Peptides against a protein of PDB entry 2XVC. Designs and how they scored, part 58

Target 1, 50 residues: chain A of PDB entry 2XVC
Amino acid sequence: ITERELLDYIVNNGGFLDIEHFSKVYGVEKQEVVKLLEALKNKGLIAVES

## One batch from the design tools (peptide; made by RFdiffusion4, then SolubleMPNN)

Design b2_p28_3_s4 (from b2_p28_3, 13 letters changed)
Fold by OpenDDE base, seed 5:
Structure b2_p28_3_s4 (fold): chain B 50 residues (1-50), chain A 28 residues (1-28)
Amino acid sequence: as target 1 above (50 residues)
Amino acid sequence: MKLKIKITEKGKKYLEEYKKKLEELKKK
């Protein structure tokens, strides 16, 4: 999955992301999800609220 | 781990630009 695809998923999911759930459903390693999130955050595209 | 994430204005623009590119590709 790409950064854009993850960003789009978050938008379509009301801003919520369950890393454990996402990993299981989409077959993406947890480390990869975290890597993509950190990239999005570092680029200023997202802010983690809680 | 469950997270609540805000999409910034920059993030929204990023997605919009991507969609524009996809639409242009469909026309060709």
Scores: peptide ipSAE 0.546, ipTM 0.837, DockQ to the pose 0.874
Fold by OpenDDE base, seed 1:
Structure b2_p28_3_s4 (fold): chain B 50 residues (1-50), chain A 28 residues (1-28)
Amino acid sequence: as target 1 above (50 residues)
Amino acid sequence: MKLKIKITEKGKKYLEEYKKKLEELKKK
């Protein structure tokens, strides 16, 4: 999964992301999900609200 | 771990630009 794909998923999911659920459903390691989130955050594309 | 994420205006533009670019490629 790419940064863009994860960003699009978040948008389509109302801004919510369950890392555990996402990992299970999409077969992406939790560490990879976190890595992608950090990249998106560092690029100023997202902000973690809670 | 469940997170609530805010998509910034920059993020929204990023997605918009990507989708536009992709559509242009599909037309070719």
Scores: peptide ipSAE 0.546, ipTM 0.837, DockQ to the pose 0.879
Fold by OpenDDE base, seed 2:
Structure b2_p28_3_s4 (fold): chain B 50 residues (1-50), chain A 28 residues (1-28)
Amino acid sequence: as target 1 above (50 residues)
Amino acid sequence: MKLKIKITEKGKKYLEEYKKKLEELKKK
């Protein structure tokens, strides 16, 4: 999955992301999901609230 | 781990531009 696809998923999921669930559904390692989030955050596209 | 994520205005614009570009490509 790409950064843009993950961003779209987050939007479609009401801003919520369960890394555990996402990892299982999409077959992406947890660390890769975190890496994508970090990239989005560093680009100023998202802010992690909690 | 469950996260609550805010999409910034920059992020919203980014997605809109991306989706727009993608739709334009689909029309061809």
Scores: peptide ipSAE 0.547, ipTM 0.837, DockQ to the pose 0.868
Fold by OpenDDE base, seed 3:
Structure b2_p28_3_s4 (fold): chain B 50 residues (1-50), chain A 28 residues (1-28)
Amino acid sequence: as target 1 above (50 residues)
Amino acid sequence: MKLKIKITEKGKKYLEEYKKKLEELKKK
């Protein structure tokens, strides 16, 4: 999965992301999900609210 | 862990540009 794909998923999911659920459904390691989120955040594309 | 994430205006533009690019490629 790419940064763009994850970003699109978040948008389509109303801004919510359950890392546990996402990992199970898409077969992506939790560490990889976190890595992608950090990349998106560092690029100023997202902000984690809670 | 459940997160609530805000997409910035920069993030929205990022996705918009990607969609535009895909459409252009599809028409070639």
Scores: peptide ipSAE 0.546, ipTM 0.837, DockQ to the pose 0.873

Design b2_p28_4_s4 (from b2_p28_4, 9 letters changed)
Fold by OpenDDE base, seed 5:
Structure b2_p28_4_s4 (fold): chain B 50 residues (1-50), chain A 28 residues (1-28)
Amino acid sequence: as target 1 above (50 residues)
Amino acid sequence: MKEEIEKAKKEGKGLKIKVTEKGLEYLE
């Protein structure tokens, strides 16, 4: 999965992301999801609310 | 924020994420 694809998923999921759930459903390792989130955050494309 | 993401990874709880205007433009 790419950064763009993850960002698109987040938008379409109302901004909600369950890393464990996502990992299980899409077969992406949790550490990879975290890596992508950190990249998106560092680029200023997302902000974690809580 | 890294702490929050890491917590979500370890504790298995969901994150509420705001997509910034920059993020929306990125997808456009």
Scores: peptide ipSAE 0.637, ipTM 0.893, DockQ to the pose 0.390
Fold by OpenDDE base, seed 3:
Structure b2_p28_4_s4 (fold): chain B 50 residues (1-50), chain A 28 residues (1-28)
Amino acid sequence: as target 1 above (50 residues)
Amino acid sequence: MKEEIEKAKKEGKGLKIKVTEKGLEYLE
């Protein structure tokens, strides 16, 4: 999965992301999801509200 | 907020993420 694909998913999911659920459904390792999120954040494309 | 992301991963709780204007433009 690419950064663009994950960002698109987040938008389509109302900004909500369950890493464990996403990992199970899409077969992407949790570590990879985290890596992509960090990349998106560092590029100023997202901000975590937690 | 790497700490929050890592904690969410381990605890299995959901994250609420704001997509910035730059992010939306990126997808446009």
Scores: peptide ipSAE 0.635, ipTM 0.892, DockQ to the pose 0.392
Fold by OpenDDE base, seed 2:
Structure b2_p28_4_s4 (fold): chain B 50 residues (1-50), chain A 28 residues (1-28)
Amino acid sequence: as target 1 above (50 residues)
Amino acid sequence: MKEEIEKAKKEGKGLKIKVTEKGLEYLE
């Protein structure tokens, strides 16, 4: 999965992401999801809300 | 913030993510 694909998923999922669930459903390693999120965040494309 | 992501990974807690204007433009 690419950064763009993950970002697209986030948008289409109303901004909600369950890493564990996503990993299981889409067959992506949890560490890979985290890596992509960090990249998106560092590029200023997303902000993680508390 | 990185703590929040790590917590979500381990605890199974969902994340609420704000897509910035830059992010939306990126998808266009």
Scores: peptide ipSAE 0.637, ipTM 0.893, DockQ to the pose 0.357
Fold by OpenDDE base, seed 4:
Structure b2_p28_4_s4 (fold): chain B 50 residues (1-50), chain A 28 residues (1-28)
Amino acid sequence: as target 1 above (50 residues)
Amino acid sequence: MKEEIEKAKKEGKGLKIKVTEKGLEYLE
């Protein structure tokens, strides 16, 4: 999965992301999902709400 | 920030993510 694809997923999922769920459903390792999220965040494309 | 993501990974909790204007423009 690409950064763009993950970003698109996030948008279409109302900003919600369950890493474990995503990993199981889409067959992407949790580490990879985290890596992509970090990249998106570092590029200023997303912000994780807390 | 990184802590929240790692925590979500480890604890199996969902994340709420805001897509910035830059992010939306990126997808446009």
Scores: peptide ipSAE 0.638, ipTM 0.893, DockQ to the pose 0.369

Design b2_p28_5_s1 (from b2_p28_5, 11 letters changed)
Fold by OpenDDE base, seed 3:
Structure b2_p28_5_s1 (fold): chain B 50 residues (1-50), chain A 28 residues (1-28)
Amino acid sequence: as target 1 above (50 residues)
Amino acid sequence: SEEEREKKIKEAEEKGHEYYKIKVLGYP
């Protein structure tokens, strides 16, 4: 999955991201999801609140 | 909606899932 696809998912889910669920549904390792989040954050596209 | 979001958060917490609340600041 790409950063864009993850961002789209986050937007469509109202900013909520269940890592476990996402990983299972999209077949992406949790570590990869976190890496993508970090990339989005570094680009100023998202802010992780909690 | 906010209600739907809250429900999903609750579900994640009940299942012990790692989750994040994210604010989207920009979109391509």
Scores: peptide ipSAE 0.649, ipTM 0.894, DockQ to the pose 0.878
Fold by OpenDDE base, seed 2:
Structure b2_p28_5_s1 (fold): chain B 50 residues (1-50), chain A 28 residues (1-28)
Amino acid sequence: as target 1 above (50 residues)
Amino acid sequence: SEEEREKKIKEAEEKGHEYYKIKVLGYP
């Protein structure tokens, strides 16, 4: 998936992201999900709170 | 809702899943 698709998912889930669940549902490797998150963070689009 | 979010967090913790609480600051 794309950065935009991941961002939309995060918004629709109230800012919560279960990596295992997302990986399973969307067929994306966990490391790829983390890579997309890092890209979003680097662009100032998200902040990881915990 | 906040209640649904808290439920999802609890479920993730119970399963030992890696999860994140994220604040969205904007869109591309």
Scores: peptide ipSAE 0.649, ipTM 0.894, DockQ to the pose 0.901
Fold by OpenDDE base, seed 4:
Structure b2_p28_5_s1 (fold): chain B 50 residues (1-50), chain A 28 residues (1-28)
Amino acid sequence: as target 1 above (50 residues)
Amino acid sequence: SEEEREKKIKEAEEKGHEYYKIKVLGYP
C-alpha cells in the first residue's frame, strides 16, 4: 500500500482509522500502517487528533 | 456518515483496537 492509498482510505472513512481492522482487511502489517501514517504526518498532510 | 464513524469508534474501543481520529490537511 502507498501513502496516497492510505490517505484516500482515511478521507473515505471520515478520518477514522482502526489499525487492526485495516491490517486484517487489507493484509498490511500494523507497523507498516503506522509507518505510513508517520510519513503522512511528517509531510504535513495529516494531523492525528486522538 | 458521522453516525457510522461514531459506531466504528465505539466498536474499536469495545474490542480494544488501536485506532486514530485523523484530520486530513491536504493532498500531495
Scores: peptide ipSAE 0.647, ipTM 0.893, DockQ to the pose 0.901
Fold by OpenDDE base, seed 5:
Structure b2_p28_5_s1 (fold): chain B 50 residues (1-50), chain A 28 residues (1-28)
Amino acid sequence: as target 1 above (50 residues)
Amino acid sequence: SEEEREKKIKEAEEKGHEYYKIKVLGYP
């Protein structure tokens, strides 16, 4: 999954991301998802609220 | 919806899942 795809997913889910669920559904390692989030954050595209 | 989002959060918490509430600030 790309950063853009993850971002779109987050948008489509109202800003909610269940890491376990996403990992299982899309077959992406949890740590990879987190890395993508960190990249998005570092680019100023997202802010983690909780 | 917001209600749906809250339900998803509750469900994630009940299952002990790691989850994030994210503010999208822009797109590439």
Scores: peptide ipSAE 0.649, ipTM 0.895, DockQ to the pose 0.925

Design b2_p28_5_s2 (from b2_p28_5, 12 letters changed)
Fold by OpenDDE base, seed 1:
Structure b2_p28_5_s2 (fold): chain B 50 residues (1-50), chain A 28 residues (1-28)
Amino acid sequence: as target 1 above (50 residues)
Amino acid sequence: SKEEVEKKIEEAKKKGHEFYKIKVLGYP
């Protein structure tokens, strides 16, 4: 999965991301999802609210 | 909706899942 695809998913889910659910549904390791989020945050593309 | 997101957050908490509420600021 790409950073853009993850962003689109987050937007389509109202900003909500359940790591366990996402990992199981899309076949992406949890640590990879977190890595992508960290990259997006470092680029200033997202802000974590909770 | 905000209500649906809040419900999902509560459900994730009950399940003990790692979750995030994210604000998207832009696209690459």
Scores: peptide ipSAE 0.650, ipTM 0.894, DockQ to the pose 0.889
Fold by OpenDDE base, seed 4:
Structure b2_p28_5_s2 (fold): chain B 50 residues (1-50), chain A 28 residues (1-28)
Amino acid sequence: as target 1 above (50 residues)
Amino acid sequence: SKEEVEKKIEEAKKKGHEFYKIKVLGYP
């Protein structure tokens, strides 16, 4: 999965991201999902609210 | 919707899942 695909998923889910659910459904390692999030954050594209 | 997101957050908490509520600031 690409950063853009993850970003689109986040948008389509109202900003909510369940790591366990996403990992299970999309077959992406949890640490990989977190890494993509960190990349998005470092690029100033997202901010974690909770 | 906000209500739907709140529901999902509660479900994630109940299951003990790692989750995040994210604010999208822009696109590549």
Scores: peptide ipSAE 0.652, ipTM 0.895, DockQ to the pose 0.918
Fold by OpenDDE base, seed 5:
Structure b2_p28_5_s2 (fold): chain B 50 residues (1-50), chain A 28 residues (1-28)
Amino acid sequence: as target 1 above (50 residues)
Amino acid sequence: SKEEVEKKIEEAKKKGHEFYKIKVLGYP
C-alpha cells in the first residue's frame, strides 16, 4: 500500500486506524503499517493524537 | 462522525488492539 492510499484510508475512517484490522484487510504486516505512519509523521503529513 | 470514531476507539480498546487516532495535516 502507498502512503497516499494509507492517508485516504485514514481520512475515510475519521482519523481512526486499527492496526490489526488494517493488517488483516490489506495483507500488510503490523510493523510495516507502523513504519508507514512514522514516515508520514516525519514528513509532517499527520499528527498522532492517541 | 466523531461519535462513530469514539465508538470504534472503544471497541478497539476492548479487543486489546493497537490503534491510533490521527490528524491528517496534508497530502504528498
Scores: peptide ipSAE 0.651, ipTM 0.895, DockQ to the pose 0.883
Fold by OpenDDE base, seed 2:
Structure b2_p28_5_s2 (fold): chain B 50 residues (1-50), chain A 28 residues (1-28)
Amino acid sequence: as target 1 above (50 residues)
Amino acid sequence: SKEEVEKKIEEAKKKGHEFYKIKVLGYP
């Protein structure tokens, strides 16, 4: 999965991301999901609220 | 909706899942 695809998913889910659910549905390791989030954050594209 | 998101957050908490509430600031 790409950063753009993850970003689109986040938008379509109202900003909510359940790591366990996402990992199972998309077959992406939890660590990889977190890595993508960190990349998005570092680029100033997202802000983690909780 | 905001209500739906809040419900999902509560469900994630109950299940003990790692979750994030994210503010999207823009697109690449």
Scores: peptide ipSAE 0.652, ipTM 0.895, DockQ to the pose 0.905

Design b2_p28_5_s3 (from b2_p28_5, 8 letters changed)
Fold by OpenDDE base, seed 5:
Structure b2_p28_5_s3 (fold): chain B 50 residues (1-50), chain A 28 residues (1-28)
Amino acid sequence: as target 1 above (50 residues)
Amino acid sequence: SEEEVEKKIKEAEEKGHEFYRIKVLGYP
């Protein structure tokens, strides 16, 4: 999954992301999901609220 | 909705899942 795809998912999910659920659905390792999130954050595309 | 998200947060917490509440600031 790409950063853009993850970003779109987040938007469509009201800004909520359950790492475990996402990992299971998309077959992506949890650490990879987190890596993508960090990339998005570092690019200033997202802000993690909690 | 925010209410729906709140429910999802609760569910994630109950399951012990790692989760994030995110604000999207832009697109690449």
Scores: peptide ipSAE 0.705, ipTM 0.910, DockQ to the pose 0.910
Fold by OpenDDE base, seed 2:
Structure b2_p28_5_s3 (fold): chain B 50 residues (1-50), chain A 28 residues (1-28)
Amino acid sequence: as target 1 above (50 residues)
Amino acid sequence: SEEEVEKKIKEAEEKGHEFYRIKVLGYP
């Protein structure tokens, strides 16, 4: 999955991301999802609120 | 909706899932 695809998913889910659910649905390892989130954050595209 | 998000958060917490509440600031 690409950063753009993850970003679109986040938007479509109202800013909510369940790592376990996402991992199972898209077949992406949890650590990879977190890695993508960190990349998005570092690019200033997202802010993690909680 | 905000209500739907709150429901999803509660569900994730009950299941003990790692989750994040994210604010989208822009697109690439």
Scores: peptide ipSAE 0.705, ipTM 0.910, DockQ to the pose 0.907
Fold by OpenDDE base, seed 4:
Structure b2_p28_5_s3 (fold): chain B 50 residues (1-50), chain A 28 residues (1-28)
Amino acid sequence: as target 1 above (50 residues)
Amino acid sequence: SEEEVEKKIKEAEEKGHEFYRIKVLGYP
């Protein structure tokens, strides 16, 4: 999965991301999902609210 | 919807899943 695909997923899910669920459904390692999130955050594309 | 998001948050909390509430600020 790409950063863009993850970003689109986040948007389509109202800003909610369950790491365990996403990892299981899409077959992406949890640490990889977190890495993508960190990249998005570092680029100023997202802000983590909670 | 916001209601659906709240539901998902509660479910994630009940399951002890790592989850995030994210604000999208822009696109590449």
Scores: peptide ipSAE 0.705, ipTM 0.910, DockQ to the pose 0.931
Fold by OpenDDE base, seed 3:
Structure b2_p28_5_s3 (fold): chain B 50 residues (1-50), chain A 28 residues (1-28)
Amino acid sequence: as target 1 above (50 residues)
Amino acid sequence: SEEEVEKKIKEAEEKGHEFYRIKVLGYP
């Protein structure tokens, strides 16, 4: 999964992301999802609220 | 809706799942 694809998923889910659910459904390891989020945050594309 | 997201958050919390509430600021 690319950063763009993850970003689109987040948008389509109202900004909500369940890491466990996403990992199981899309076959992406949890740590990889977190790394993508960190990249998006570092680029100023997202802000983590909780 | 925000109400739907709130329900999803509660569900994730009940299951003990790691989750994030994210504000999207832009696109690459």
Scores: peptide ipSAE 0.705, ipTM 0.910, DockQ to the pose 0.908

Design b2_p28_5_s4 (from b2_p28_5, 12 letters changed)
Fold by OpenDDE base, seed 4:
Order: sequence, then C-alpha cells, then structure tokens
Structure b2_p28_5_s4 (fold): chain B 50 residues (1-50), chain A 28 residues (1-28)
Amino acid sequence: as target 1 above (50 residues)
Amino acid sequence: SKEEVEKRIEEAKKKGHEYYRIKVLGRP
C-alpha cells in the first residue's frame, strides 16, 4: 500500500484508523502502517488527534 | 459520519486495538 492509498483510506473513514483491523483486512503489517502514518505526518499531510 | 466514527472508536477500545483519530490537512 502507498502513502496516497492510506491517506485516501483515512479520508474515506472519517479520519479513523484501527491499526489492527486495517492490518488484517489489507494484509499490511502494523509496523508498516505506522511507518506510512509517520511519513504522512512528517510531510504535514495529517495530524494525529488521538 | 461522526456517529459512525465514534462507534468505531468505541469498538476499537473494547477490543484493545491500537487506533488513531486523524485530521487530514492536505493531499500530495
């Protein structure tokens, strides 16, 4: 999965991301998902609220 | 929707899942 795809997913899910659920459904390791999130955050594309 | 998001958050909490509430600031 790409950063863009993850970003689109986040948007489509109202800003909510369940790491465990996402990992299971899309077959992406949890650490990889977090890595992508960190990249998005570092690029100023997202802000983690909670 | 807000209601759906809140529902999902609660569900994630019940299951003890790692989850995030994210604000999207822009697109590439």
Scores: peptide ipSAE 0.678, ipTM 0.904, DockQ to the pose 0.928
Fold by OpenDDE base, seed 5:
Structure b2_p28_5_s4 (fold): chain B 50 residues (1-50), chain A 28 residues (1-28)
Amino acid sequence: as target 1 above (50 residues)
Amino acid sequence: SKEEVEKRIEEAKKKGHEYYRIKVLGRP
């Protein structure tokens, strides 16, 4: 999964991301998902609210 | 919807899942 794909997923899900669910459904390691999130955050594309 | 998101958050909490509520600020 790419940063763009994850970002689009987040948008399509109203800003909600269940790491466990996503990892399980899409076969992406949880740490990879978090890594992508951190990248998006560092680029100023997202802000983690909770 | 907002209500649906809130419901999903509740479900994630009940399951003890790691989840994030994210504000999208822009697109690449």
Scores: peptide ipSAE 0.677, ipTM 0.904, DockQ to the pose 0.925
Fold by OpenDDE base, seed 3:
Structure b2_p28_5_s4 (fold): chain B 50 residues (1-50), chain A 28 residues (1-28)
Amino acid sequence: as target 1 above (50 residues)
Amino acid sequence: SKEEVEKRIEEAKKKGHEYYRIKVLGRP
């Protein structure tokens, strides 16, 4: 999955991301998802609220 | 729906899942 695809997913889910659920459904390792989030954050595209 | 998101957050908490509440600041 690409950063853009993950970003779109987040938007379509009202800003909510369940790592366990996403990993299982999309077949992406949890650490990979977190890595993508960190990339998005570093680019100023997202802010992690909690 | 804000209400639905809050519900999903509670469910994630109950299951002990790692979850994030994210604010989208911009688009590429």
Scores: peptide ipSAE 0.677, ipTM 0.904, DockQ to the pose 0.919
Fold by OpenDDE base, seed 2:
Structure b2_p28_5_s4 (fold): chain B 50 residues (1-50), chain A 28 residues (1-28)
Amino acid sequence: as target 1 above (50 residues)
Amino acid sequence: SKEEVEKRIEEAKKKGHEYYRIKVLGRP
């Protein structure tokens, strides 16, 4: 999964991301998902609200 | 919808899943 793919997923899901669900569906480990989120955040593409 | 997102959040909480509410600021 790429940063772009994750970003598109977030948009399509109204800004909600269930890490466990995403991990299971896409076969990506939880820590990798978090790593991608951090990258998106550092690039100023997203803000984590909660 | 906003209501659908709120429902998903509640479900995630109930299941004890790690979840995030994210604001998208832009696209690459």
Scores: peptide ipSAE 0.677, ipTM 0.904, DockQ to the pose 0.912

Design b2_p28_6_s1 (from b2_p28_6, 12 letters changed)
Fold by OpenDDE base, seed 5:
Structure b2_p28_6_s1 (fold): chain B 50 residues (1-50), chain A 28 residues (1-28)
Amino acid sequence: as target 1 above (50 residues)
Amino acid sequence: SFADYLLANPKLKIKLTEKGKKYLEEAR
């Protein structure tokens, strides 16, 4: 999965992302999801709340 | 770290910044 694909998912899901759920459903390692989120944040494209 | 925070708090509400919105539009 790419940064763009993850960003598209987030937008299509109303901004909500459950890393645990996403990892299980899409077969992407949690570490990879986190890496992509960090990239998006570092590029100034997203802000994260929990 | 940011990574540690995300793993400890995996249910996220993510906001798209203005830069992010522009990024999406330019790629479409």
Scores: peptide ipSAE 0.745, ipTM 0.928, DockQ to the pose 0.940
Fold by OpenDDE base, seed 2:
Structure b2_p28_6_s1 (fold): chain B 50 residues (1-50), chain A 28 residues (1-28)
Amino acid sequence: as target 1 above (50 residues)
Amino acid sequence: SFADYLLANPKLKIKLTEKGKKYLEEAR
């Protein structure tokens, strides 16, 4: 999964992301999801609210 | 760390910044 694909998912899901759920459903390691989120945050594209 | 926080609190609410919104618009 790419940063763009994850970002699209987040937007399409109303900003909500459950890392555990996402990992199970899409077969992506939790560590990879976290890595992508860090990249998005570091690029200034997202803010994690909770 | 941020990573540790995310793993401990996996249900997230994420907001797109203005930069993020612009990024998506330009990519579409």
Scores: peptide ipSAE 0.744, ipTM 0.928, DockQ to the pose 0.919
Fold by OpenDDE base, seed 3:
Structure b2_p28_6_s1 (fold): chain B 50 residues (1-50), chain A 28 residues (1-28)
Amino acid sequence: as target 1 above (50 residues)
Amino acid sequence: SFADYLLANPKLKIKLTEKGKKYLEEAR
């Protein structure tokens, strides 16, 4: 999965992301999801809350 | 760390910044 694909998912899901759920459904390692989120945050494209 | 925080709190609400919105718009 690419940064763009993850960003599209987040937007399409109203900004909500469950890392546990996403990992199970799409077969992506949780570590990879976290890595992508960190990249998006570091680029200044997203802000994260939980 | 940020990674540890996300793994401990996996249900997230993510906001797109103005920069993020422009990023998506440019790719359309």
Scores: peptide ipSAE 0.744, ipTM 0.927, DockQ to the pose 0.934
Fold by OpenDDE base, seed 1:
Structure b2_p28_6_s1 (fold): chain B 50 residues (1-50), chain A 28 residues (1-28)
Amino acid sequence: as target 1 above (50 residues)
Amino acid sequence: SFADYLLANPKLKIKLTEKGKKYLEEAR
């Protein structure tokens, strides 16, 4: 999964992301999801409100 | 760390910043 694909998913999902669920559904390691989120955050594209 | 926080709190609410919004609009 790419950063753009994850960002699109987040937007399409109303901003909600369950890392555990996402990992299971899409077969992406949790660490990879976290890495992508860190990249998005570092680029200033997202803010995590969790 | 941010990573540890995310792993400890996997159910996230994520806000798209203005920069993020512009990014998406430009890419679409």
Scores: peptide ipSAE 0.744, ipTM 0.928, DockQ to the pose 0.917

Design b2_p28_6_s2 (from b2_p28_6, 11 letters changed)
Fold by OpenDDE base, seed 3:
Structure b2_p28_6_s2 (fold): chain B 50 residues (1-50), chain A 28 residues (1-28)
Amino acid sequence: as target 1 above (50 residues)
Amino acid sequence: SFADKLLENPKLKIKLTEKGKEYLEKAR
């Protein structure tokens, strides 16, 4: 999965993301999801709350 | 760390910034 694909998912899901659920459903390693989120955050494209 | 926080609290609410909105618009 790419940064853009993850961003599209987040937007289409109303901003909600469950890393555990996403990893299981899409077969993406949790650390990969985190890496993509960190990239998006570092680029100033998203703000994350948990 | 950022990674540790996300792994401990995996249910996230993410906001798209104005820069993010601009990014999506330009990428279309």
Scores: peptide ipSAE 0.709, ipTM 0.917, DockQ to the pose 0.946
Fold by OpenDDE base, seed 4:
Structure b2_p28_6_s2 (fold): chain B 50 residues (1-50), chain A 28 residues (1-28)
Amino acid sequence: as target 1 above (50 residues)
Amino acid sequence: SFADKLLENPKLKIKLTEKGKEYLEKAR
């Protein structure tokens, strides 16, 4: 999965992301999802809340 | 770390910044 694909998912999902759920559904390791989120955050494209 | 925090609290609410919105607009 690319940064753009993850960003599109987030937007289409109303900003909600469950890393556990996403990992299971899309077969992407949780660490990879976190890596992509960190990249998006560091680029100033997203802000993360929990 | 940021990564550890997200792994421990995986349910997230993510906000798209203005920069993020611009990014998507340019890419589409």
Scores: peptide ipSAE 0.701, ipTM 0.915, DockQ to the pose 0.953
Fold by OpenDDE base, seed 2:
Structure b2_p28_6_s2 (fold): chain B 50 residues (1-50), chain A 28 residues (1-28)
Amino acid sequence: as target 1 above (50 residues)
Amino acid sequence: SFADKLLENPKLKIKLTEKGKEYLEKAR
């Protein structure tokens, strides 16, 4: 999965992301999801509210 | 760390910044 694909998912899901759920459904390692989120955050594209 | 926090509390609400919105607009 790419940064863009993850970003699209987030937008299409109303901004909500469950990392565990996403990992299980899409077969992406949790650490990979986190890596992508960190990249998006560092680029200033998203703000994470957990 | 950021990673540790996310793995501990994996249910997130994420907002697009203005930069993020602009990014998507230009990429589409």
Scores: peptide ipSAE 0.705, ipTM 0.916, DockQ to the pose 0.938
Fold by OpenDDE base, seed 1:
Structure b2_p28_6_s2 (fold): chain B 50 residues (1-50), chain A 28 residues (1-28)
Amino acid sequence: as target 1 above (50 residues)
Amino acid sequence: SFADKLLENPKLKIKLTEKGKEYLEKAR
């Protein structure tokens, strides 16, 4: 999965992301999802809340 | 760490910044 694909998913899902669920559904390692989120955050494109 | 926090609390609410919105609009 690319950063853009993850960002598109987030937007299409109303901003909600369950890393555990996403990992299971899409077969992406949780660590990979986190890495992508960190990249998006570091680029200033997203703010993360939990 | 950021990674540890997200793994411990994996249900997230993510907001696009203005920069993020601009990014998507330019790319679409």
Scores: peptide ipSAE 0.715, ipTM 0.919, DockQ to the pose 0.944

